# Designs tried in a protein design run: peptides against a protein of PDB entry 4N7V. Part 142

Target 1, 222 residues: chain A of PDB entry 4N7V
Amino acid sequence: TLRSITSPLVAHRLKPIRQKTKKAVVSILDSEEVCVELVKEYASQEYVKEVLQISSDGNTITIYYPNGGRGFPLADRPPSPTDNISRYSFDNLPEKYWRKYQYASRFVQLVRSKSPKITYFTRYAKCILMENSPGADFEVWFYDGVKIHKTEDFIQVIEKTGKSYTLKSESEVNSLKEEIKMYMDHANEGHRICLALESIISEEERKTRSAPFFPIIIGRKP

## One batch from the design tools (peptide; made by RFdiffusion4, then SolubleMPNN)

Design b2_p23_6_s2 (from b2_p23_6, 11 letters changed)
Fold by OpenDDE base, seed 2:
Structure b2_p23_6_s2 (fold): chain B 222 residues (1-222), chain A 23 residues (1-23)
Amino acid sequence: as target 1 above (222 residues)
Amino acid sequence: EEEEKKREEEERLKKEEEENSWL
């Protein structure tokens, strides 16, 4: 099943974006829907031959073929659906479209890893918890120029000198210089606070059923 | 910060394009 290889994509709270590759254009729309446009080139003009439009919760996939499969000239936005539209649920999506759905899912997950959910200003740093899940990316930008980027897989450190390195194990973290450990300790505290706030705010958001509370900014740069 | 994130995203999208060359 598709569910055994990927989960439904989640595009909520993402800003509109349009990214072109050689074979496709992927977009997040103002509606928070995701579009994959399959592109072919003929006579030095690019045409959209197929479109997958995926709902913001990833559960509904609408597929259409512009101009009866003849294609529509590539523009600054996806072509509007007209005739011969197919609509599928996530669990009923034909296997022939699974790889295209996975492409959209990976794109959305990448955008989420770069989308601030919580921005927290401390005395020493700007901390940012991102939208991706599980294991959201966490960035710390110290006002003195040190940077720390935490992902599920690694921690990247950029020192004041511009020296950059990646830590992939607890042993490597424990082997850091004492001066760098101080930055790491502050980053970890900021991370803990952001995760605690995310939990509290998400629960209040669930109770109120109002407009999204995220993204949120806590404090201000000193 | 936003420009740096945009450059990193563009590089990752190029890698995804290579992985999805079947499109």
Scores: peptide ipSAE 0.022, ipTM 0.553, DockQ to the pose 0.025
Fold by OpenDDE base, seed 5:
Structure b2_p23_6_s2 (fold): chain B 222 residues (1-222), chain A 23 residues (1-23)
Amino acid sequence: as target 1 above (222 residues)
Amino acid sequence: EEEEKKREEEERLKKEEEENSWL
């Protein structure tokens, strides 16, 4: 099943973006819907032959073939759906579209990993918790030039000198120089605070069911 | 090629995030 290889994409709170490749254009719209436009070139002109429009929660996929499958000239936005439209749920999506859905999902997940959910300014750093899940990316930009990027898979450290290295295990973290451990301790504290705030704010958001509370900014740069 | 395009897009998105963080 599609569910065995990916979860429904989540495009909530993402800003509009459009990414063109040779074969496709992927977009997040103002509506937070995700569009995959399949592009074919004819006589030095690019045409959209197929569009997958995915709901912001990833659960509904609308597929259409612009201009009766003849294609529509590539523009700055997806062509509007016309007459021959197919609508599928995530669990009922035909297998022939799974690769395209996965492409959209990977794109959205990438965008989420670069989309601030919580920005927290400490005395020493700008901390950013991102929108991706599980294991949201967490970046710490120290005002003195040190950078720490935490992901689910690794921790990247960039020292003041520009020296960069990646830590993939707890043992490697424990082997850090004492000076770097101080930055790591501060990063971990900022991370814990951001996760705690995310939980509290998400609960209040659930209770009020109003406009999204995220993204938020806490504090100011000193 | 897909991994290279992903890295290029990641760099672009990172740059856009950096630019937007100063707004």
Scores: peptide ipSAE 0.007, ipTM 0.460, DockQ to the pose 0.021
Fold by OpenDDE base, seed 3:
Structure b2_p23_6_s2 (fold): chain B 222 residues (1-222), chain A 23 residues (1-23)
Amino acid sequence: as target 1 above (222 residues)
Amino acid sequence: EEEEKKREEEERLKKEEEENSWL
């Protein structure tokens, strides 16, 4: 099943973006829907032959073939759906579209990993918890130039000199120089606080059923 | 940094597109 290889994409709270490659264009729209445009070149002109429009919650996929399958010239936005559309739920999506859905999902997940959910200013750093899940990316920008980037898979450190390295195990973290451990300790504390705040705010958001509370900014740079 | 992150994203998406062989 599609569900065995990916989860429904989540594009809520993401800003509009359009990314072009050779064979496709992927967009997040103002509506927070995600569009994959399949592009074919013919006579030195690019045409959109197929569009997958995915709902912001990833559960509904609308597929259409512009201009009766002849394609429309590639523009700055997806072509509008025609009356000849197919609509699928995530679990009923034909296998022929799974790779295209996965492409959209990976794109959205990447955008989420770069989209601030919580920004927290400490005495020493700007801490940012991102929108991706599970295991949201966490960035710490120290005011003195040190940067720490935590992902589910690794920790990247950029020192004041610009020297960068990646840590993939707890043993490597424990082997850090004492001066770097101080930055790591501060980063970990900031991360803990952001996760705690995310939980509290998400619960209040659920209770109120209001407009999104995120993204939020806590404190200010000293 | 923002431009670098964008380029890395484009390269990743390009690779994924090539692997999918949609056309």
Scores: peptide ipSAE 0.022, ipTM 0.563, DockQ to the pose 0.069
Fold by OpenDDE base, seed 4:
Structure b2_p23_6_s2 (fold): chain B 222 residues (1-222), chain A 23 residues (1-23)
Amino acid sequence: as target 1 above (222 residues)
Amino acid sequence: EEEEKKREEEERLKKEEEENSWL
């Protein structure tokens, strides 16, 4: 099943973006829908031959073939659906489209990992909890130039000198220089606070059932 | 192909993040 290889993508609260690759253009629209445009080149002109338009919750996929399948010239936005429209639920998506959906999902997850959910200014750093899940990315930009980036899989450190390295185990974290441990301790505290605030705010969102509270900014740079 | 696309997008998003890190 499609579920065995990916979950429904979630594009809520993401800002519009349009990114072109060699064979596709992926967009997050103002509506928070996700569009994958499959691009083909004919006579030095790029044409959109197929579009997957995925709902913001990932559960509905609308597939259409612009200009009756002849293709539509690539533009600054996805072509409007006109002909050969099919609508599928996530669980009923034909297997031939799974790879394209998986691409969209991975793109959205990447965008989410770069989209601030909570920005928290401490005395020493700008801390950012991102939108991706599970295990949201967490970035700490220290005002002195040190950067720490935490993911579910690793911790990346950029020192004042520009030296960069990745930590993949607790043993490697424990082997850090004492001066770097001080930054790590601050990063971990900021992370804890952001996670706590996320939980509290999410609970209030659930109760109010109104407009989303995220993204939020807490504090100011000193 | 998907991994290549992802890498290209990751590089772009990293660049945008670096430019907007203090916003």
Scores: peptide ipSAE 0.013, ipTM 0.480, DockQ to the pose 0.024

Design b2_p23_6_s3 (from b2_p23_6, 11 letters changed)
Fold by OpenDDE base, seed 1:
Structure b2_p23_6_s3 (fold): chain B 222 residues (1-222), chain A 23 residues (1-23)
Amino acid sequence: as target 1 above (222 residues)
Amino acid sequence: EEEERKKKEEEELKKWEEENSWL
């Protein structure tokens, strides 16, 4: 099943972006929908032959073939759907489109890992919790130049000198120099706070049914 | 810091493009 390969993509709160490859263009629209345009070159002109338009929650996929499948000239935005539109749910998406959906999903997940959900300024650092899930990326930019990037899989440290290294186990974290441990402790505290705030704010957002609360900024740079 | 973050994002997106060049 498609679900065994990927979960429905989530494009909520993402800013518009358009990324082109040789064979495809992937876009996040102002509507937070995701479009995959399949591109073919003919006579030195690029044409969009197929479009997958995926809802912001990833559950609905609209597929259309511009200009009756003849293609529409590649432009700065996806061509508007006109005729021969097919609509599928995530679980009913034909297998021939799974790779294209996965492509979109991976792109969205990458964008999410770079999209701030919570920005928290401490006395010593700018902390950023990202939108990706599970295990959102967490970045800490210390004002003195130290940087820590936490992912679900590793922790990257960049020291003041520019020296960088990656920690993949708790043992490696425990073997850090004491000076670096201080930064790590602060980063961990900031991370804990951001996660706690995310939970609280998300719950209030759910209760009030208000406009999205995220992204948020807490505090300011000293 | 923000500009550096943006540059990092752009580099990651470029890397993603290279890794997904099959499409």
Scores: peptide ipSAE 0.029, ipTM 0.666, DockQ to the pose 0.022
Fold by OpenDDE base, seed 3:
Structure b2_p23_6_s3 (fold): chain B 222 residues (1-222), chain A 23 residues (1-23)
Amino acid sequence: as target 1 above (222 residues)
Amino acid sequence: EEEERKKKEEEELKKWEEENSWL
């Protein structure tokens, strides 16, 4: 199943972006929909032959072939859907489109890992919880120059000197020098607070069913 | 800080493109 390969992508609250590769262009639109344009080259001109337009929640995929399959010249945005479109749910997407969907999903997940959801200023650092899930990235920018980046898989530390290293296990974290542990402790506290706030705010957002509360900024730089 | 973050994002996107160069 497609679900065994990837989860439905989530593009909510992401800013528009357009990224071109050799054979495809992936875009997040103002509508927060995601488009994959499949590109072919003919006589030194690039044409869009196929478009996958994915809803912001990843559950609906609209597929169309511009200009009756002849292709439409590549432009600064996806071509508009034609009347000859196919619409699929995530679970009913034909297997021939799974790799293209996975491509879009991975791109969106990467963008989410760089998109602030909660920015929290402490006495010593700017803490940022990102939009990706599960296990959102968490960055801490200390005002004295130390940086910590937490992901689900590792922790990266950048010291004042510019020395950088990656920690991949609890044992490595426990072996840190005492001075670095102090930064890690502060980062962990900021992370805990951001996760708690995310939970509380998300619950209120669910209850109100209003405009999105995120992204939010809490506090200010001293 | 923000510019450094943006630069890092661009580098990671470039790496992602290289890893997914089949498209």
Scores: peptide ipSAE 0.027, ipTM 0.628, DockQ to the pose 0.022
Fold by OpenDDE base, seed 4:
Structure b2_p23_6_s3 (fold): chain B 222 residues (1-222), chain A 23 residues (1-23)
Amino acid sequence: as target 1 above (222 residues)
Amino acid sequence: EEEERKKKEEEELKKWEEENSWL
């Protein structure tokens, strides 16, 4: 099943972006829908031959072939759907489109990992909890130049000198220099607070059923 | 800070494009 290789993508609250590769263009639209345009070149002109338009919640996939399958010149936005439109649910998506969906999902996850959900200013750092899930990325930008980037898989540290390294286990974290541990402790505290706030804010958002509360900024730079 | 963050994001996007060059 498609679920065995990816979950439905979630593009809520993401800003519009358009990224071109050699064979595809992936876009997050103003509507928070995600479009994958499959590109082919003919006579030095790029044409969009196929479009997957995925709903913001990832559960609906609309597939169309621009210009009756002849292709439409690549432009600054996806071409409009034609009369040849197929609509699928996530669980009913034909297998031939799974790789393309996975591509879109990976792109969205990447964008989410770079999209602030909570920005929290402490006395010493700007902390940012990102939108990706599970295990949202967490960045800490210390005002003195130290930087810490936490992901589900690793922690990257950039020291004042510009020295950078990646920690992949608790043992490595425990082996840090004492001065770096101080930064890590602060980062971890900021992370804890952001996660707690995320939970509280999300619950209030659920109760109010109003406009999204995120992204949110807490505090200000000293 | 913001400009440095943006630069890093661009670098990661570039890397992603390279890793997904099959598309």
Scores: peptide ipSAE 0.027, ipTM 0.633, DockQ to the pose 0.022
Fold by OpenDDE base, seed 2:
Formats: C-alpha cells, sequence, structure tokens
Structure b2_p23_6_s3 (fold): chain B 222 residues (1-222), chain A 23 residues (1-23)
C-alpha cells in the first residue's frame, strides 16, 4: 500500500514555493496545495506532460495531462486543469503514481523542517520550533554565537570558534564539556517551553475554530 | 541570523534536488 511507504503529506501553513529539477517542478501554491509537474524537453523547449495536484491535507490527488497529453509549455506556475481530470483518494491512488507522490511528500517534509512554527526569545537565545513531524526540528541561536540544532536523529553544535560537531547518543551528550552543557541545558529548557506552548495553543485553536494561530513569536531579542 | 538560516535552507534544497535527480 501507499501508506507502507509514506503518510499523507501536510502542507498547512507553508508559504508558496516553486522548485525545479531536470525532470520535474514541485510547487506549494497560495492555496497550500502541492503540485508536481512532470517535464519533457523537445526542440529546446520544456513542456509539462503530467500534473499531480495534491490537497493541503494530502488526502486528495487530482491528475491531468495538459493539452491532451501533448504537453503545455513550462511557465512560472502549473498549467490549469483541462478536460480528462482524474481524482483519487490517498488510499485509491494507482501504484504508477506512488513514486511521484513520495517525491512531493519528501519535498513538503523538507520545507516543513525549515518553516518556523514557534519563535521564542530568551535572555540568551532565539529558539525556533519547526513545522515538521514527528520530532520537529528545534534550533537555538545564542546571541554570543553558539548554535544548537536538534533533530529526531541528532544534535548539531556550533561553538563560538565555528567548530562544529554532531551528537547521536546520550553518552555523547553526557561527555560534553561543562561549558557546552550549559548551552545544552538552556536549549533543552527552551525546547520544553516551546512544546508546552504548542500543546496549549493548539488546544485553544481547536476550541475557537478561528484563523490559524501559528506561526507565533514569544518575546523579543533583548 | 536570518540570512544565515536562509542560506542553509537553499543549500539543503539543492542537496534534495541532487538526491532526487531521477525525477
Amino acid sequence: as target 1 above (222 residues)
Amino acid sequence: EEEERKKKEEEELKKWEEENSWL
């Protein structure tokens, strides 16, 4: 099944972006929908032969072939849907489109890992919780130049000197110099606070059923 | 800080393009 290789993509709250490769263009639209345009070259011109348009919640996939499959010239945005549109749910998507869906999902997940959800200014650092899940990326930019980047898989530390290293286990974290442990402790506290705020604000957002509360900024740089 | 973050994002997107060059 498609679910065995990926979950439905989530593009909510993401800003519009358009990224081109040799054979495809992937876009997040103003509507928060995701488009994959399959590109072919003919006579020094690029044409869009196939488009996958995916809903913001990833559950609906609309597929169309511009100009009856002859292709539409590549432009600054996806071509509008024409006649002969196919619409699928995530669980009913034909296998021949699974790799293309996975491509879109990976792109969205990368964008989410770079999209601030909560920005929190402490006395010593700017803390940022990102939109990706599970295990959202967390960045701490200390005002003195130290940087800490936490992911689900590792912690990257950049010291004042510019020296950079990666920690992949608790034993490595415990072996840090005391000076670096102080930064790590502050980063962990900021992370805890951001996660707590995320939970509280998400619950209030659910209750009010208003416009999205995120992204948010807590405090300002001293 | 924001400029450095944007530069890093662009580098990661370029890496992603290279890793997905099959498409």
Scores: peptide ipSAE 0.027, ipTM 0.638, DockQ to the pose 0.064

Design b2_p23_7_s1 (from b2_p23_7, 7 letters changed)
Fold by OpenDDE base, seed 3:
Structure b2_p23_7_s1 (fold): chain B 222 residues (1-222), chain A 23 residues (1-23)
Amino acid sequence: as target 1 above (222 residues)
Amino acid sequence: DEKKKKEEEELKKEEEEGEELEE
């Protein structure tokens, strides 16, 4: 099943973006829908032959073939769905479209990993919890130039000198120089606070059924 | 903006790797 290889993509709260490759263009729209445009070249002109439009919650996929499958000239936005429209749920998506859906999902996940959900200013750093899940990326930008980037898989450290290295285990973290451990301790505390606030705010958002509370900014740069 | 350019380059790389897996 598609569900065994990916979860429904989540494009909520993402800003519009358009990214072109040789064979496809992927977009997040103002509506927070995701579009994959399949591109073919004919006579030195690029044409959109197929479009997958995915809902912001990833559960609905609309597929259409511009200009009766003849293709529509590639433009600055997806062509309008006018002909041969098919609509699928995530669990009913034909297997022939699974790779294209996974492509959109990976793109959205990457955008989410760079999209601030919570920005928290401490006395020493700007902390940022990102939108990706599970295991959201967490960045700490110390005002003195040190940077720490935590992901689900690793911790990257950039020192004041510009020296960078990656830590992949707890043992490597424990082997850090004492000076760097102080930055790591502060980063971990900021991370804990952001996760706690995310939980509390998400619960209140659920109860109020209000407009999204995220992204939020807490505190100010000193 | 160097940050935006780096983000676009990383997105492009992930997409190119995705297209190679689709072939």
Scores: peptide ipSAE 0.031, ipTM 0.597, DockQ to the pose 0.028; fails the geometry check
Fold by OpenDDE base, seed 2:
Structure b2_p23_7_s1 (fold): chain B 222 residues (1-222), chain A 23 residues (1-23)
Amino acid sequence: as target 1 above (222 residues)
Amino acid sequence: DEKKKKEEEELKKEEEEGEELEE
């Protein structure tokens, strides 16, 4: 099943973006819908031959073929749906479209990993918890130039000298120089705080059923 | 189907290119 490969994409709270590649254009719209435009070149002109329009919650996929499959000239936005529209739920999406959905999903997940959910200013750093899940990215930008980037898979450290390295195990983290451990400790504290705040804020969002509280900024740069 | 496999390979490259462009 598609669900065994990926979860429904979640484009909520993402800013509009349009990314063109050679064969596709992926967009997050103002509506938070995600569009995959499949592009074909003909006579030095690019045409959109197929569009997957995915709802913001990823559960509904609308597929259409512009101009009855003849294609529509590539523009600054997806072409409007034609009369021949197929609509699928996530669980009923034909397998032939799964890869295109996965493309959209990975793109959205990447955008989420770069989209601040919580920005927290400490005395020493700007901490940012991102929107991606599970295991949201966490970045710490120390005001002195040190950077720590935590993902589900690794921790990247950029020292004041510009020296960069990646840590993939607890053993490597434990082997850090004492001076770097101080930065790591601060980063971990900031991370813990952001996760705690995320939990609290999310619970309040659930209770109020109002507009989203995220993204949020906490504190001020000194 | 060879066509499907080719489309799959092509989309995979575009995904990789798309990810690189977002970095």
Scores: peptide ipSAE 0.028, ipTM 0.542, DockQ to the pose 0.100; fails the geometry check
Fold by OpenDDE base, seed 5:
Structure b2_p23_7_s1 (fold): chain B 222 residues (1-222), chain A 23 residues (1-23)
Amino acid sequence: as target 1 above (222 residues)
Amino acid sequence: DEKKKKEEEELKKEEEEGEELEE
């Protein structure tokens, strides 16, 4: 099943973006829907032959073929759906579309990993918890030039000298110089605070059923 | 505006690298 290889994409709170490749254009719309436009070139003109429009929660996929499959000239936005639209749920999506859905999902996940959910300014750093899940990316930009980037898989450190390295195990983290450990300790504390705030804010958001509280900015740069 | 543009450029680079890895 599609569910065995990917989860439904989640495009909530993402800003609109449009990314063109040679064979496709992927977009997050103002509606937070995701569109994959399949592009073919004819006589030095690009045409959209197929469109997958995916709901913001990833659960509904609308597929259409512009101009009865003849294609629509590539523009600055997806072509509007016409007649003969196919609509599928995530679990009923035909296998022939799974690769395209996965492409959209990977793109959305990448965008999420770069989209601030919580920005927290400390005395020493700008901390940013991103939208991706599980294990959201966490960045710490120290005002003195040190950067720490935490992902589910690794920790990247950029020192004041510009020296960069990646840590993939606890043993490597424990082998850090004491000066770098101080930055790591601060980063970890900022991370803990952001995760705690995310939990609290999400719970209040659920209770109030109001407009989204995220993204949020806490504090200010000194 | 500049920050958004930089984020878009980084996304573009990672997608281009991703497509090259899938070919």
Scores: peptide ipSAE 0.029, ipTM 0.587, DockQ to the pose 0.025
Fold by OpenDDE base, seed 1:
Parts: C-alpha cells; structure tokens; sequence
Structure b2_p23_7_s1 (fold): chain B 222 residues (1-222), chain A 23 residues (1-23)
C-alpha cells in the first residue's frame, strides 16, 4: 500500500514555494495545497502534461491532464483544473501515481525541515524549532558565530572558524571539547524549552477555534 | 533574502537528486 511507503504529506502553515526540476515542477500554493506538474519538452517549449494537486492534509489527490492530455505551456503557476479530473483519497490512489506522491511528500518534508515553527531568542543564540515531524530539526545560531543543527539522525556543529563536523552518537558528543560542550548544553536547553512550548501551545490550539498560533517568535534579539 | 535564496537552492538540488534516483 502507499501507506506502507509514506504517510500523507502535511503542508499546513507552509509558505508558498515553487521548485522547477527538469521533469517536474513542485509547488506549495497559497491554499497550502501541493501541486506536482509533470513537464515534457516539445519543440523547445515545456508543457505540463499531468498535474497532481494534493490537499494540505495529503488525503485528497486531484489529477488532471491539461488540454485533454496535449499539455499546457509551462507557466509561473499550475494550469487550472479542467473538466477531465480524477479525485482519489490517499488510500485509493492508483499505484501508478505513488512515485509522484512520494516526490511531493519528500519535497514537503524538506520544506518543513526548513520552516520555523518556534523561534526563541536567548541571551546567546537564536533557536529555531522547525515544522518537520517526528523529531523536528532544531537550529541554534549563536550570536558569536557558532552554529548547531540538530536532526533526528545527527548533530552538525559549525565553529567560529568555519570548521564543521557531524556527531552521530552520544559518545561523540561526550568527546567534544569543553568549549563546544558549553554551546551544546545551551542548545539542548533551548531545544527543551521549544519542545515544552510547542506542547503547551498545541494544546491551547486544540482547545480554541482561533487561527493557528504557529509560527511564533519568543524573546528578542539582544 | 539571501538566506531564503540559499534555502531554495538547496531544496532544488535535493529534489533534482531525488528525481535522478527515481529514473
């Protein structure tokens, strides 16, 4: 099943973006829908032959073929759906579209990993918890130039000198120079606070009918 | 603006690599 390969994509709170590759254009729209445009070149002109429009929650996929499958000239936005559309749920998506859905999902996940959910300014750093889940990326930009990027898989450290290295285990973290441990300790504290705030705010969102609270900014840059 | 542009360029590279792996 598609579900055994990927989960429904989640594009909520993502800003509009459009990325063109050789064979496809993927977009997040103002509506938070995700569009995959399949591009073919004919006579030095690019045409959109197929469009997958995926709902913001990933559960509904609308597929259409511009100009009855003849294609529509590639533009700055997806072509409008025509009368010849197919609509599928995630669980009923034909297998022939799974690869294209996975492509959209990967793109959205990447955008999420770069989209701030919580920005927290400490005395020493700008901390950012990202939108991706589970195990959201966490970035710490120290005002003195040190950077720490935490993912589910690794921790990247960029020192003031520009020296960069990746830590993949707790033992490697424990072997850090004392100076770097201080930055790591601060990053971990900022991370803890962001996770706590995320939990509290998410619970309040669940209780209220207000607009989304995220993204949020906490504190001020010194 | 520069940070956003760099981020968009990184997104493009990763998706281009993803398409190549799928061909």
Amino acid sequence: as target 1 above (222 residues)
Amino acid sequence: DEKKKKEEEELKKEEEEGEELEE
Scores: peptide ipSAE 0.033, ipTM 0.594, DockQ to the pose 0.026; fails the geometry check

